# Designs tried in a protein design run: peptides against a protein of PDB entry 6B9H. Part 88

Target 1, 151 residues: chain A of PDB entry 6B9H
Amino acid sequence: AELCESLLTWIQTFNVDAPCQTVEDLTNGVVMAQVLQKIDPAYFDENWLNRIKTEVGDNWRLKISNLKKILKGILDYNHEILGQQINDFTLPDVNLIGEHSDAAELGRMLQLILGCAVNCEQKQEYIQAIMMMEESVQHVVMTAIQELMSK

## One batch from the design tools (peptide; made by RFdiffusion4, then SolubleMPNN)

Design b2_p23_1_s3 (from b2_p23_1, 8 letters changed)
Fold by OpenDDE base, seed 2:
Structure b2_p23_1_s3 (fold): chain B 151 residues (1-151), chain A 23 residues (1-23)
Amino acid sequence: as target 1 above (151 residues)
Amino acid sequence: SSAEEELRRKTREFFEQLLEEAL
């Protein structure tokens, strides 16, 4: 999916420790959790991160478990910190992500993370970083942000 | 193309505005 691929490129700019080269790499949630910690380490602290299983392998049940925790974290962050700036009416199906590596649903998950980045305390830095990316990626990101912020 | 230029312009203006609102 175009959204997923563009946001994967965006996610790669975070230079997290976990492998993040493919869609499959993101399905266990470890990369996403590490990205969220970078976005707001005070909220997504080490205690939160430690709840995410890192040695998941191909166990889709463990992937889904991680993804559910991450999704909850994102939603809680949106409600508690961001003031519900993100439209969360269309939630990603984490079951499809974990079991089938569904790129479309993964894209929606990454879109929520994008929403966290462009609304967090360091939103300026993340926006500036996006503006340095390839134009085609910027366009997709723009559309994704517009969708998130629309109510 | 003109369409491509317009898209680039709109994208740039979007993020410029977003950045301004972030300050």
Scores: peptide ipSAE 0.678, ipTM 0.939, DockQ to the pose 0.866
Fold by OpenDDE base, seed 4:
Structure b2_p23_1_s3 (fold): chain B 151 residues (1-151), chain A 23 residues (1-23)
Amino acid sequence: as target 1 above (151 residues)
Amino acid sequence: SSAEEELRRKTREFFEQLLEEAL
């Protein structure tokens, strides 16, 4: 999906330690967790990150477990820190991400992370970084942000 | 094309506004 591919490109700008070259690389949640820690290390602290299992391999059950924790973290962050700036009515299906590497659902998960970035304390920095990306990516990101914050 | 130029303009203006609101 175009959303997933564009947001994968965006995720790669975070330069996290975990491999993040393919859709499959994101399905275990490790990259997403590391990105969230960069977005707000005070909230997504080391204790939170340590709850995400890193040695997952092809175990889709562990992937789903990680993804559920990440999704919960995002939603809690939105409510507790961001003041419900993002629309969480259409949540990604983490089962499809973990078991089938569903790009569309993964795109929606990354979209939620995008919502965290453009609403966090360092939102200015992340917005500026997006403005430096390829125009095609910027357009997709714009649409994704609009969908997130439309009520 | 004109459509592409319009899309680029709208995208730029969107993020400029978003950035302004972030300041």
Scores: peptide ipSAE 0.676, ipTM 0.939, DockQ to the pose 0.918
Fold by OpenDDE base, seed 3:
Structure b2_p23_1_s3 (fold): chain B 151 residues (1-151), chain A 23 residues (1-23)
Amino acid sequence: as target 1 above (151 residues)
Amino acid sequence: SSAEEELRRKTREFFEQLLEEAL
Protein backbone atom coordinates (compact mmCIF):
# COMPACT_ATOMS: atom_id res chain seq x y z
CA ALA B 1 0.00 0.00 0.00
CA GLU B 2 1.12 3.55 -0.72
CA LEU B 3 0.66 4.61 2.89
CA CYS B 4 2.74 1.73 4.19
CA GLU B 5 5.51 2.26 1.64
CA SER B 6 5.84 5.96 2.38
CA LEU B 7 5.72 5.49 6.12
CA LEU B 8 8.27 2.69 5.89
CA THR B 9 10.56 5.23 4.24
CA TRP B 10 9.80 7.63 7.08
CA ILE B 11 10.48 4.94 9.70
CA GLN B 12 13.87 4.29 8.10
CA THR B 13 14.94 7.87 8.92
CA PHE B 14 15.00 6.94 12.61
CA ASN B 15 18.01 4.64 12.06
CA VAL B 16 16.96 2.15 14.71
CA ASP B 17 19.04 -0.92 15.53
CA ALA B 18 16.56 -3.49 14.21
CA PRO B 19 16.36 -4.27 10.48
CA CYS B 20 13.73 -2.08 8.80
CA GLN B 21 14.12 -2.53 5.05
CA THR B 22 10.90 -4.41 4.25
CA VAL B 23 7.28 -4.68 5.35
CA GLU B 24 8.13 -8.10 6.78
CA ASP B 25 10.83 -6.51 8.96
CA LEU B 26 8.16 -4.44 10.71
CA THR B 27 5.67 -7.24 11.40
CA ASN B 28 7.25 -8.34 14.69
CA GLY B 29 6.92 -4.84 16.15
CA VAL B 30 10.55 -4.48 17.24
CA VAL B 31 11.29 -1.59 14.86
CA MET B 32 8.10 0.19 15.84
CA ALA B 33 8.92 -0.16 19.53
CA GLN B 34 12.41 1.27 19.00
CA VAL B 35 10.96 4.17 17.01
CA LEU B 36 8.49 4.95 19.78
CA GLN B 37 11.33 4.98 22.28
CA LYS B 38 13.12 7.58 20.16
CA ILE B 39 9.94 9.68 19.94
CA ASP B 40 9.49 9.77 23.73
CA PRO B 41 12.11 7.88 25.74
CA ALA B 42 10.63 9.06 29.03
CA TYR B 43 7.33 7.34 28.30
CA PHE B 44 8.52 4.45 26.13
CA ASP B 45 11.45 3.73 28.43
CA GLU B 46 13.71 0.70 28.63
CA ASN B 47 11.31 -1.11 30.92
CA TRP B 48 8.55 -0.70 28.35
CA LEU B 49 10.81 -1.68 25.45
CA ASN B 50 11.97 -4.81 27.28
CA ARG B 51 8.38 -6.09 27.26
CA ILE B 52 8.61 -6.42 23.47
CA LYS B 53 10.01 -9.83 22.69
CA THR B 54 12.94 -10.09 20.31
CA GLU B 55 13.98 -13.27 18.52
CA VAL B 56 10.41 -13.80 17.34
CA GLY B 57 11.29 -15.35 14.01
CA ASP B 58 8.27 -16.36 11.97
CA ASN B 59 6.05 -17.01 14.98
CA TRP B 60 2.96 -15.01 14.09
CA ARG B 61 1.47 -15.50 17.55
CA LEU B 62 4.47 -13.77 19.12
CA LYS B 63 4.31 -11.05 16.48
CA ILE B 64 0.67 -10.38 17.32
CA SER B 65 1.49 -10.32 21.03
CA ASN B 66 4.17 -7.67 20.44
CA LEU B 67 1.90 -5.66 18.15
CA LYS B 68 -0.89 -5.65 20.73
CA LYS B 69 1.51 -4.26 23.32
CA ILE B 70 2.70 -1.58 20.93
CA LEU B 71 -0.84 -0.59 19.95
CA LYS B 72 -1.77 -0.35 23.61
CA GLY B 73 1.29 1.80 24.24
CA ILE B 74 0.33 4.15 21.42
CA LEU B 75 -3.25 4.44 22.64
CA ASP B 76 -2.15 5.05 26.22
CA TYR B 77 0.37 7.64 25.06
CA ASN B 78 -2.30 9.48 23.09
CA HIS B 79 -4.68 9.51 26.04
CA GLU B 80 -2.20 10.17 28.85
CA ILE B 81 0.36 12.45 27.21
CA LEU B 82 -1.07 13.89 23.99
CA GLY B 83 -4.63 14.35 25.22
CA GLN B 84 -6.13 12.94 22.02
CA GLN B 85 -9.24 10.83 21.64
CA ILE B 86 -8.63 7.80 19.44
CA ASN B 87 -11.48 6.22 17.48
CA ASP B 88 -11.26 2.49 18.19
CA PHE B 89 -13.18 1.65 15.02
CA THR B 90 -10.28 2.86 12.89
CA LEU B 91 -7.55 0.97 14.74
CA PRO B 92 -5.26 -1.34 12.79
CA ASP B 93 -5.92 -5.07 12.83
CA VAL B 94 -2.76 -6.43 14.41
CA ASN B 95 -3.82 -10.00 13.65
CA LEU B 96 -3.62 -9.31 9.93
CA ILE B 97 -0.23 -7.67 10.37
CA GLY B 98 1.25 -10.50 12.42
CA GLU B 99 -0.22 -13.45 10.56
CA HIS B 100 -0.42 -12.14 6.98
CA SER B 101 1.95 -9.14 6.85
CA ASP B 102 -0.98 -7.01 5.70
CA ALA B 103 0.54 -3.80 4.35
CA ALA B 104 -2.65 -1.76 4.61
CA GLU B 105 -3.09 -2.53 8.30
CA LEU B 106 0.62 -2.01 8.91
CA GLY B 107 0.26 1.39 7.26
CA ARG B 108 -2.45 2.27 9.76
CA MET B 109 -0.18 1.25 12.62
CA LEU B 110 2.65 3.41 11.28
CA GLN B 111 0.16 6.25 10.83
CA LEU B 112 -0.56 6.12 14.55
CA ILE B 113 3.17 6.35 15.24
CA LEU B 114 3.31 9.33 12.87
CA GLY B 115 0.61 10.91 14.99
CA CYS B 116 2.79 10.45 18.05
CA ALA B 117 5.79 12.06 16.36
CA VAL B 118 3.99 15.18 15.10
CA ASN B 119 2.33 15.76 18.48
CA CYS B 120 5.15 14.88 20.91
CA GLU B 121 7.44 17.27 22.77
CA GLN B 122 9.95 17.15 19.90
CA LYS B 123 7.28 17.64 17.22
CA GLN B 124 9.23 20.54 15.68
CA GLU B 125 12.22 18.31 14.95
CA TYR B 126 10.11 15.56 13.41
CA ILE B 127 8.13 17.98 11.25
CA GLN B 128 11.37 19.52 9.99
CA ALA B 129 12.76 16.06 9.24
CA ILE B 130 9.66 15.21 7.19
CA MET B 131 10.10 18.44 5.24
CA MET B 132 13.53 17.18 4.16
CA MET B 133 12.15 13.96 2.65
CA GLU B 134 11.21 13.29 -0.98
CA GLU B 135 8.24 15.42 -2.01
CA SER B 136 6.14 12.41 -3.02
CA VAL B 137 6.63 10.94 0.45
CA GLN B 138 5.80 14.30 2.04
CA HIS B 139 2.49 14.33 0.18
CA VAL B 140 1.50 10.92 1.50
CA VAL B 141 2.57 11.91 5.01
CA MET B 142 0.53 15.12 4.75
CA THR B 143 -2.55 13.12 3.77
CA ALA B 144 -1.96 10.73 6.66
CA ILE B 145 -1.68 13.59 9.17
CA GLN B 146 -4.81 15.25 7.79
CA GLU B 147 -6.71 12.00 8.18
CA LEU B 148 -5.61 11.76 11.82
CA MET B 149 -6.65 15.35 12.49
CA SER B 150 -10.10 14.76 10.99
CA LYS B 151 -10.93 11.87 13.32
CA SER A 1 3.57 20.24 -14.74
CA SER A 2 1.38 22.95 -13.28
CA ALA A 3 -0.54 20.35 -11.30
CA GLU A 4 2.69 18.99 -9.84
CA GLU A 5 3.83 22.50 -8.96
CA GLU A 6 0.54 23.21 -7.23
CA LEU A 7 0.76 19.96 -5.25
CA ARG A 8 4.31 20.80 -4.17
CA ARG A 9 3.18 24.27 -3.10
CA LYS A 10 0.24 22.95 -1.08
CA THR A 11 2.40 20.33 0.61
CA ARG A 12 5.07 22.87 1.52
CA GLU A 13 2.50 25.30 2.88
CA PHE A 14 0.86 22.54 4.92
CA PHE A 15 4.06 21.67 6.73
CA GLU A 16 5.07 25.32 7.12
CA GLN A 17 1.75 25.93 8.85
CA LEU A 18 2.12 22.78 10.94
CA LEU A 19 5.62 23.87 11.94
CA GLU A 20 4.40 27.34 12.86
CA GLU A 21 1.79 25.82 15.15
CA ALA A 22 4.49 23.66 16.74
CA LEU A 23 6.66 26.68 17.67
Scores: peptide ipSAE 0.675, ipTM 0.939, DockQ to the pose 0.854
Fold by OpenDDE base, seed 5:
Structure b2_p23_1_s3 (fold): chain B 151 residues (1-151), chain A 23 residues (1-23)
Amino acid sequence: as target 1 above (151 residues)
Amino acid sequence: SSAEEELRRKTREFFEQLLEEAL
């Protein structure tokens, strides 16, 4: 999916420790959790990160478990810290991500993380970083932000 | 093309405005 591909490129700019080159690399949630910790380490602290299981392999049940925790974290962050600025009417199906590596649903998950980045305390830095990316990626990111911020 | 130029302009202006709101 176009959304997933562009946001994967965006995710790669975080330079996390976990492999993040393919869609499959993101399905266990480890990369996403590490990205969220970079976005707001005070909220997504080490205790939170330690709840995400590493070395999941191909176990889709463990992937889904991680993804559910991450989704909950994002939604709680939106409510508790961001003041519910993110439109969460259409949530990603983490079952499809974990079991089938569904790119469209993964894109929606990454879109929520994008919402965290452009609304967090360091939003200025993340917006500036996006503005330095390839124009085609910027366009997709723009559309994704517009969808999130619309009511 | 004209369409590409317009898209680039709209995208740039979007993020410039978003950045301004973030400052």
Scores: peptide ipSAE 0.679, ipTM 0.939, DockQ to the pose 0.921

Design b2_p23_1_s4 (from b2_p23_1, 6 letters changed)
Fold by OpenDDE base, seed 5:
Structure b2_p23_1_s4 (fold): chain B 151 residues (1-151), chain A 23 residues (1-23)
Amino acid sequence: as target 1 above (151 residues)
Amino acid sequence: SSEEEKKRKETREFFEELLQKAL
């Protein structure tokens, strides 16, 4: 999916320790968890990160478990820290991500992380970083942000 | 093309405005 590919490119700018080259690399949630820690290390602290299992292999049940924790973290972050109401209408299906590597649903997950980045305390830094990306990627990211901000 | 130019302008203006709100 176009959304997933563009946001994967965006995720790669974080230079996390975990492999993040393919859609499959993101399905276990480890990259996403590390990205969230970079976005707000006070909230997504080491104790939070340690709840995410790193050696899951191809076990889709473990992937889903990680993804559920990450999704909950994102939702809680939006409500507790960002003071935003997330529209549940567009929540990703983490089962499809974990079991089938569904790119469309993964895109929705990454979109939520994008929402965290452009609304967090360091939002200026992340917005500027996006503005340095390829124009085609910026356009997709723009539409993703607009969708998040819409009622 | 005209469509590409429109997209570039729209995208640039969007993020410039978003950045201003962040400052």
Scores: peptide ipSAE 0.694, ipTM 0.944, DockQ to the pose 0.914
Fold by OpenDDE base, seed 1:
Structure b2_p23_1_s4 (fold): chain B 151 residues (1-151), chain A 23 residues (1-23)
Amino acid sequence: as target 1 above (151 residues)
Amino acid sequence: SSEEEKKRKETREFFEELLQKAL
């Protein structure tokens, strides 16, 4: 999926500790959790991050467990901090991500994280960083942001 | 103007506006 590929490229700009080169690398949620901590370390603090299992391997049940926690964190962040700026009518299916590495659903999850970045306290910095990316990626990111913020 | 040029312009203007709102 074009959305997932472009947002994977975007996620890679965060330079997190966990491997983040492939779709499969993101399915356990560890990269996403580390990215969220960078976006807002006061909210996604060490205590929150410690709830995410890091040694998941190929256990799809543990992947799904992590992904559910991450999705909950994103939704809570949107409600409590961002003031419900993100459209959550169509949520990603974390079961498909964890069990089948579904790129389309993973793209939806990354899109929610994008929404956090462009609405957080450091939104200016993240917007500027996006503007420095490849034009094709910027275009996909634009459409993703528009979908999130339109109501 | 080509379709590609239109896309580039649209994208640039979108983020310029978004950035302005973020300042």
Scores: peptide ipSAE 0.694, ipTM 0.944, DockQ to the pose 0.871
Fold by OpenDDE base, seed 4:
Structure b2_p23_1_s4 (fold): chain B 151 residues (1-151), chain A 23 residues (1-23)
Amino acid sequence: as target 1 above (151 residues)
Amino acid sequence: SSEEEKKRKETREFFEELLQKAL
């Protein structure tokens, strides 16, 4: 999906240690966890990150386990830190992400991370970074943010 | 095209406003 493609491009701007060139690279959750740590290292601290298994390989059960932890972290972050500024009524299906690399559901997951970035303490910097991306990507990101913030 | 220009303008204004709120 275009959402996933654009948000993958956005994720790549974080310059994390884990490979993040393909959709498949994101399915184990390691990249997403590292991105979240960059967004708020006080909340997504080393103890939290250590709960994410890095040597997953093709084990889709381990992928799903990681993704569930990440999703929970995002939701908890939204409630505890962001004050419920992100819509979470439609959650991504982490089973489809982990087992089938479903791009649409992955896009939804990345969208939640986007919500964290544009609402965190360093939101200004992340917004500015988005504004430096290609126009087509910016437009997709805009629509994704609008969906998250919609009443 | 006019459609593309409209999208560009909408996107720019959206993020400018979002950024302003973040300051």
Scores: peptide ipSAE 0.694, ipTM 0.944, DockQ to the pose 0.943
Fold by OpenDDE base, seed 3:
Structure b2_p23_1_s4 (fold): chain B 151 residues (1-151), chain A 23 residues (1-23)
Amino acid sequence: as target 1 above (151 residues)
Amino acid sequence: SSEEEKKRKETREFFEELLQKAL
């Protein structure tokens, strides 16, 4: 999916430790968790990150478990820190991500993370970073942000 | 093309406005 591919490119700008080259690399949630920690390390602290299992392999049950924790973290962050600025009307199906590597649902998950970045304390830096990306990626990211903020 | 130019302009203006709100 276009959304997923563009946001994968965006995720790669965070330079996290975990492999993040393919859609499959993101399905275990480890990259997402590390990105969230960079976005707000005070909220997504080491204690939170340690709840995400890193050695998952191809175990889709463990992937789903991680993804559920991450989704909960995002939603809690939105409600507790961001003031419910993210439109969560259509939540990603983490089962489809974990079991089938569904790119569309993964895109929706990454979109929520995008919402965290553009609304967090360091939102200025993340917006500026997006403005340095390829124009085609910026356009998709713009559309994704607009969708998040249109309640 | 004209459509591509319009998209570039729209995207630039969107993020410039978003950035201003962030400052």
Scores: peptide ipSAE 0.693, ipTM 0.943, DockQ to the pose 0.944

Design b2_p23_2_s1 (from b2_p23_2, 16 letters changed)
Fold by OpenDDE base, seed 1:
Structure b2_p23_2_s1 (fold): chain B 151 residues (1-151), chain A 23 residues (1-23)
Amino acid sequence: as target 1 above (151 residues)
Amino acid sequence: SSALEQERQEIVQQLQQAIEAQK
């Protein structure tokens, strides 16, 4: 999916410790959790991050468990910190991500993280970073933001 | 709220203008 591919490129700009080269690399949620910590380390603190299992391998049950925690974290962050700016957006199916590496659903999950970045305290930093990306990626990311903000 | 909606619109506007300026 074009959305997932472009948002994967965006995720890679965070330079997290976990491998993040392929769609499958994101399915265990570790990269996403580390990205969220960078977005707001006061909220997604070390205690929160430690709840995410890092040694998952191909265990789809552990993947889904991590993804559920991450999704909950995003929703709670939206409610408690962002003032429910993206509360009405369609939720991704984390089961399809964990079991089948579904790129479309993964794209929706990454889109929620994008929503966190462009609405957080340091939103201008992330907006500027997006403005420096390759044009084709910028277009997809911008469209994804527009979709989020239209809800 | 109106304040949140305004902020959302500003974000979209900034990105749209920046992308168009680079074309």
Scores: peptide ipSAE 0.061, ipTM 0.659, DockQ to the pose 0.617
Fold by OpenDDE base, seed 4:
Structure b2_p23_2_s1 (fold): chain B 151 residues (1-151), chain A 23 residues (1-23)
Amino acid sequence: as target 1 above (151 residues)
Amino acid sequence: SSALEQERQEIVQQLQQAIEAQK
C-alpha cells in the first residue's frame, strides 16, 4: 500500500539498529519499538522496550504478541501523554500484520507512530524532518497526519 | 483541549505550506 511504502521511508529516517528495509522487516515490531523509544525515551523506556521480544524469526504468534504490546503502548501514550482519544474503529489489525504481513494494516500502525512523532515534545524536530523528504512522500505523510487530526 | 487541537492543526498547516512552497 502507498501509505505503508511512504511511512516505511519515513521510519528509515530514524536509523534504528534493527533492519528496516522491507515491509517484512517491520512485522515483528522491533523496529517500531525502537522508533517509539527514540520518539519518547522517557515513556518508551528501556523497561518497556525489554518487553518486546527480539529474534522472533518467522514466528507469527510472537510477532502478534509484540505488535499487541506496541499498539497498547501507542494507545496508552496517546491517552496519558498526548491527551488524544484514538478512534478504535480505525485501529490496525495486528493479527493480519503478524500472520500475513498485511501492508495496509501495517500502514495503519505506522500512521499511529507518525501521530506520536508529530505530537510529542520534540514534534518540531520531526516536522522539520518531514519537510525535507521527497515531495511524494511528504504528500502521503501529510495526508496521514491530517486524517489523524480530523478524528 | 481546544488549544491542543489548534496546535495540531497548525502543524498540518506548516507542512502544507512547506510542501506548496517547494513547487
Scores: peptide ipSAE 0.061, ipTM 0.657, DockQ to the pose 0.630
Fold by OpenDDE base, seed 5:
Structure b2_p23_2_s1 (fold): chain B 151 residues (1-151), chain A 23 residues (1-23)
Amino acid sequence: as target 1 above (151 residues)
Amino acid sequence: SSALEQERQEIVQQLQQAIEAQK
């Protein structure tokens, strides 16, 4: 999926410790959790990160468990910190991500993380980073942001 | 709030301008 591929490229700019080269690398949620910690380490602190299991392997049930925690964290962050209400009907299906590595739903999850980045305290730094990306990726990322802001 | 909405629109506009400037 174009959205997922572009947002994967965006995620890679965070230079997290966990492998993040493929869609499959993101399905266990570890990369996403580490990215969120970089976005706001005061909110997504070590205590929060420690709730995400790192030794998941190919266990899709554990993947889903991690993804549910991450999604909850994103929703709570939007409500408590960013002052935004996320429409539940547009939420990613974490079951499809964990069980089937669904790229489209993964893209939706990464889009929510993108929303956190462009609305957080360091939003201008992340905006500038996006502006330095390849043009085709910028277009997809920008469109994804517009969709989020149009709610 | 309206102020938050204004900030969101400014972010979108900033990104749009940057993308257009590279074309």
Scores: peptide ipSAE 0.057, ipTM 0.657, DockQ to the pose 0.622
Fold by OpenDDE base, seed 3:
Structure b2_p23_2_s1 (fold): chain B 151 residues (1-151), chain A 23 residues (1-23)
Amino acid sequence: as target 1 above (151 residues)
Amino acid sequence: SSALEQERQEIVQQLQQAIEAQK
């Protein structure tokens, strides 16, 4: 999906330790967790990150477990820190991500992380980084932000 | 083009202002 591909490119700008070259690389949630820690290390601290299993392999059940924890973290962060500025009425299906590497649902998950970035304390830096992206990718990312912020 | 760049900058500024206004 176009959303997933563009947001994968955006995720790669974080330069996390975990491999993040393909859609499949994101399905175990490890990259997502590391990105969230970079966004707000005080909230997504080492204790939170340590709850995400890193040695998952192709076990889709373990992937789903990680993804559920990450989704919960995002929702809690939105409620506790961001003041529920993001529209999350349509949540990603983490089962489809973990079991089938569903790009559309993965795109929705990454969109929620994008929402965290543009509302966090470092929001200005992330907005500036988006301005430096290739135009076609930038368009998709900015459209995704607009969708999140719409009531 | 310069026109497209200006348009993108305006959109980003609008997004930033909208985000700040909600907080």
Scores: peptide ipSAE 0.099, ipTM 0.699, DockQ to the pose 0.083

Design b2_p23_2_s2 (from b2_p23_2, 13 letters changed)
Fold by OpenDDE base, seed 1:
Structure b2_p23_2_s2 (fold): chain B 151 residues (1-151), chain A 23 residues (1-23)
Amino acid sequence: as target 1 above (151 residues)
Amino acid sequence: MEELEKERQEIIEKLEEAIKKQK
């Protein structure tokens, strides 16, 4: 999906330690967790990050477990810190991500993380970084942000 | 292409305004 590919490019700008070159690299949630820690290290602290299993391999059950924790973290962050209510009906299906590497659902997951970045304390920094991205990628990302802000 | 750029610019403008209001 175009959304997933563009957001993968966006995720790569964080320069996290975990491999993040392919869609498959993101399905275990480790990259996502590290990105969230960069977005807000006070909330997504080391204790939170330690709940995410880093050596998952191809175990889709462990992937789903990680993804559920990450999704919960995002929802809690939006509720407790950002003061926003995310509609449960639009949530990504983490089962499809973990078991089937579903790019469309992964795109939805990354979009939620994007929402955290552009609404966090460092929102100005992240928006400016996005505005300097390649035009084609920028358009997709900016559209995704607008969709989130309009919900 | 012109329409696409216009749409992109409008989104950027809205986001800049939102950032200003959110501090």
Scores: peptide ipSAE 0.042, ipTM 0.629, DockQ to the pose 0.091
Fold by OpenDDE base, seed 2:
Structure b2_p23_2_s2 (fold): chain B 151 residues (1-151), chain A 23 residues (1-23)
Amino acid sequence: as target 1 above (151 residues)
Amino acid sequence: MEELEKERQEIIEKLEEAIKKQK
């Protein structure tokens, strides 16, 4: 999906330790968790990160477990820290992500992470970085931001 | 292309306003 591919490119700018070159690389949630920690290390601290299993392999059940934890973290962060500025009415289906590497649902998941970035304390820096991205990617990312804030 | 740029600019303006209001 276009959303997923563009947001994958965006995710890659974080330069996390985990491999993040493909959609499949994101399905275990490890990259997403590391990105969230970079966004707000005080909230997504080591204790939180340690709840995410890193040695998942191809076990889709473990992937789903991780993704559920991450989604909960995002929603809690949105509620507790961001004041529910992100639209969370249409949640990603983490089962489809974990079991089938569904790009559309993964895109929705990454969009929520994008929402965390553009609403966090460092929101200006993240927005500025997005504004300097390749034009086609920038368009998709910015549209995704608009969807999060305008609903 | 012009429509795309206009759309992008509108999004930027909305984001900038949102940032301003949140501070």
Scores: peptide ipSAE 0.041, ipTM 0.626, DockQ to the pose 0.089
Fold by OpenDDE base, seed 4:
Structure b2_p23_2_s2 (fold): chain B 151 residues (1-151), chain A 23 residues (1-23)
Amino acid sequence: as target 1 above (151 residues)
Amino acid sequence: MEELEKERQEIIEKLEEAIKKQK
């Protein structure tokens, strides 16, 4: 999906340690967790990150487990830190991400992370970085942000 | 292209406004 591909490009700007070149690379949640830690290391601290299993391989059950933890972290972060409500009925299906590498659902997951970035304490820096992205990618990312803020 | 640019500009303006209001 276009959303997933563009947000993958955005994710790559974080320069995390975990491989993040393909959609499949994101399905185990490790990259997402590392990105969230960069967004807010005080909240997504080392203790939180250590709950995400890194040696997942092709085990889709472990992927889903990681993704559920990450999704919960995002929801808690939005509630506790950002003061923002997220509609539970529009949440990504982490089962489809973990088991089938569903790009559409992954895109929605990454969009939630995008929401964290553009609403965090360093939101200005992240928005500025997005504004400097390649035009076609930037459009998708910014549209995704607009969708989040319109809710 | 022009329409796309207008859309992006509107988004940017809304984002900047939202950031300002959150301060």
Scores: peptide ipSAE 0.039, ipTM 0.625, DockQ to the pose 0.089
Fold by OpenDDE base, seed 3:
Structure b2_p23_2_s2 (fold): chain B 151 residues (1-151), chain A 23 residues (1-23)
Amino acid sequence: as target 1 above (151 residues)
Amino acid sequence: MEELEKERQEIIEKLEEAIKKQK
């Protein structure tokens, strides 16, 4: 999916420790968790990050478990810190991500993380970084932000 | 190309405005 690929490129700008070269690399949630920690290390602290299992391999059950924790973290962050409410209707299906590496659902998951970045304390820096991205990728990311802002 | 650039600029302006309002 175009959204997933563009947001993968965006995720790579965070330079996290975990491999984040392919869509498959994101399915275990480890990269996502590390990105969230960079976005707000006070909220997504070491204790929170340690709840995400790193040695998952191809175990889709463990992937789903991680993804559920991350999704919950994002939702809680939006409610507790960002003062936003996310409609459950548009939530990503983490089962499809974990078991089938569904790019569309993964894109929706990454979009939620994008929402955290553009609404956090360092939102201006993240927006500036996005504005410096390659035009085609930038367009997709900015469109995704617009969609978030309209909800 | 021109239409795409205009759309891009509009999005940038909206984002900048949103950042100013969100304190």
Scores: peptide ipSAE 0.062, ipTM 0.655, DockQ to the pose 0.089

Design b2_p23_2_s3 (from b2_p23_2, 15 letters changed)
Fold by OpenDDE base, seed 1:
Structure b2_p23_2_s3 (fold): chain B 151 residues (1-151), chain A 23 residues (1-23)
Amino acid sequence: as target 1 above (151 residues)
Amino acid sequence: MEELEQERQQIVQQLQEAIEKQK
């Protein structure tokens, strides 16, 4: 999916420790958790990160467990820190991500993380970084942000 | 809450301007 591929490129700009080259690399949630910690290390602190299981392998049940924790973290962050209500009807299906590596649903998950970045305390830095991305990728990312802001 | 709305609008405006410049 175009959204997922563009957001994967965006995720790679964070230079996290976990492998983040492919869609499959993101399905266990480890990269996403590390990205969230970079976005707000005071909220997504080491204690929070330690609840995400590493070295999950191909265990889709563990992937789903991680993804559920991450999704909850995003929702709590938006509610408690960003003062935003996220519509539950637009939430990604983490079961499809964990079990089938569904790129469309993964794209929706990454879009929520994008929402955290462009609404956090360091929002201007992330916005500027996005504006410096390759044009075709930048367009998709910016469209995704605008979609989030219009909800 | 009003401040958050203003920030949200500012972000949307900046993004819209950037998108239009890329066309």
Scores: peptide ipSAE 0.101, ipTM 0.687, DockQ to the pose 0.387; fails the geometry check
Fold by OpenDDE base, seed 2:
Structure b2_p23_2_s3 (fold): chain B 151 residues (1-151), chain A 23 residues (1-23)
Amino acid sequence: as target 1 above (151 residues)
Amino acid sequence: MEELEQERQQIVQQLQEAIEKQK
């Protein structure tokens, strides 16, 4: 999916420790969790990160478990810290992500993470970085931002 | 293509304005 691929490119700019080259790499949630920690390490702290299983392999049940925790974290962050700045009415289906590596649903998940970045304390820096991205990717990312903020 | 570019520019403008308002 176009959204997923563009947001994967965006995610790669975080240079997290976990492999993040493919859609499959993101399905266990480890990359997402590490990205969220970079976005707000005070909220997504080590204790939170330690709840995410890192040695998941191909176990889709463990993937889904991680993804559910991450989704909850994002939603809680949006409510508690961001003041419901993003539209979270359309939630990703983490079951499809974990079991089938569904790119469309993964895109929606990454979009929520994007929402965290563009509304966090360092929002200006993240927005500026996005504005410097390759034009085709930038278009998709910015459209995704607009969708999140439009309500 | 021009429509997409206009859309992008509009979004960029909105984001820039938002950043400026926060300062």
Scores: peptide ipSAE 0.031, ipTM 0.621, DockQ to the pose 0.095
Fold by OpenDDE base, seed 3:
Structure b2_p23_2_s3 (fold): chain B 151 residues (1-151), chain A 23 residues (1-23)
Amino acid sequence: as target 1 above (151 residues)
Amino acid sequence: MEELEQERQQIVQQLQEAIEKQK
């Protein structure tokens, strides 16, 4: 999916420790958790990060478990820190991500992380970084931001 | 192509304005 591929490129700008070259690399949630920690290390602290299991391999049940924790973290962050209401009907299906590597659902989850970045304390820096991205990727990312702002 | 660029610029402008308002 176009959204997923563009947001994968965006995720790669964080230079996290975990491999993040492919869609499959994101399905266990480890990259996403590390990105969230960079966005707000006070909220997504080491204790939170340690709840995300590493070395899950191809175990889709463990992937889904991680993804559920991450999704909950994002939702809690939006409510507790960002003061935003998120429509549950637009939530990504983490089962499809974990079991089938569904790119469309993964794109929606990465979009939620994008929402955290553009609304956090360092929102200006993240937006500036997005403005420096390749134009075609930037267009997709900016459109995704606009969609979030209109919800 | 021109329309897409204009749309992109509008989004960037809106985001920049939002940032300034929240400072």
Scores: peptide ipSAE 0.042, ipTM 0.638, DockQ to the pose 0.091
Fold by OpenDDE base, seed 4:
Structure b2_p23_2_s3 (fold): chain B 151 residues (1-151), chain A 23 residues (1-23)
Amino acid sequence: as target 1 above (151 residues)
Amino acid sequence: MEELEQERQQIVQQLQEAIEKQK
């Protein structure tokens, strides 16, 4: 999916330690967790990050477990810190991500993380970085932001 | 192409305005 591919490119700009070259690399949630920690290390602190298992392999059950924790973290962050600025009407199906590497659902998950970035304390820096991305990718990312923030 | 560019610019502008309002 175009959304997933563009957001994967965006995720890669964070330069996290975990591999993040393919859609499959994101399905275990480790990259996403590390990105969230960069977005707000006070909230997504080391204790939170340690709840995400890193040695998952092909275990889709562990992937789903990680993804559920991440999704909960995002939703809690939106409620407790961001003041419900993200439209979470349609939540990603983490089961499809973990078990089938569903790109469409993964795109929705990454979109929620995008929402965290553009609403966090350092939102200006993240938005500026997005504005410097390749035009085709930028268009998709910006559209995704608009969708998240629109009622 | 022009329509896409216009849409992109509109989104960018809206986001910048939103940021300014939140200050």
Scores: peptide ipSAE 0.041, ipTM 0.638, DockQ to the pose 0.090

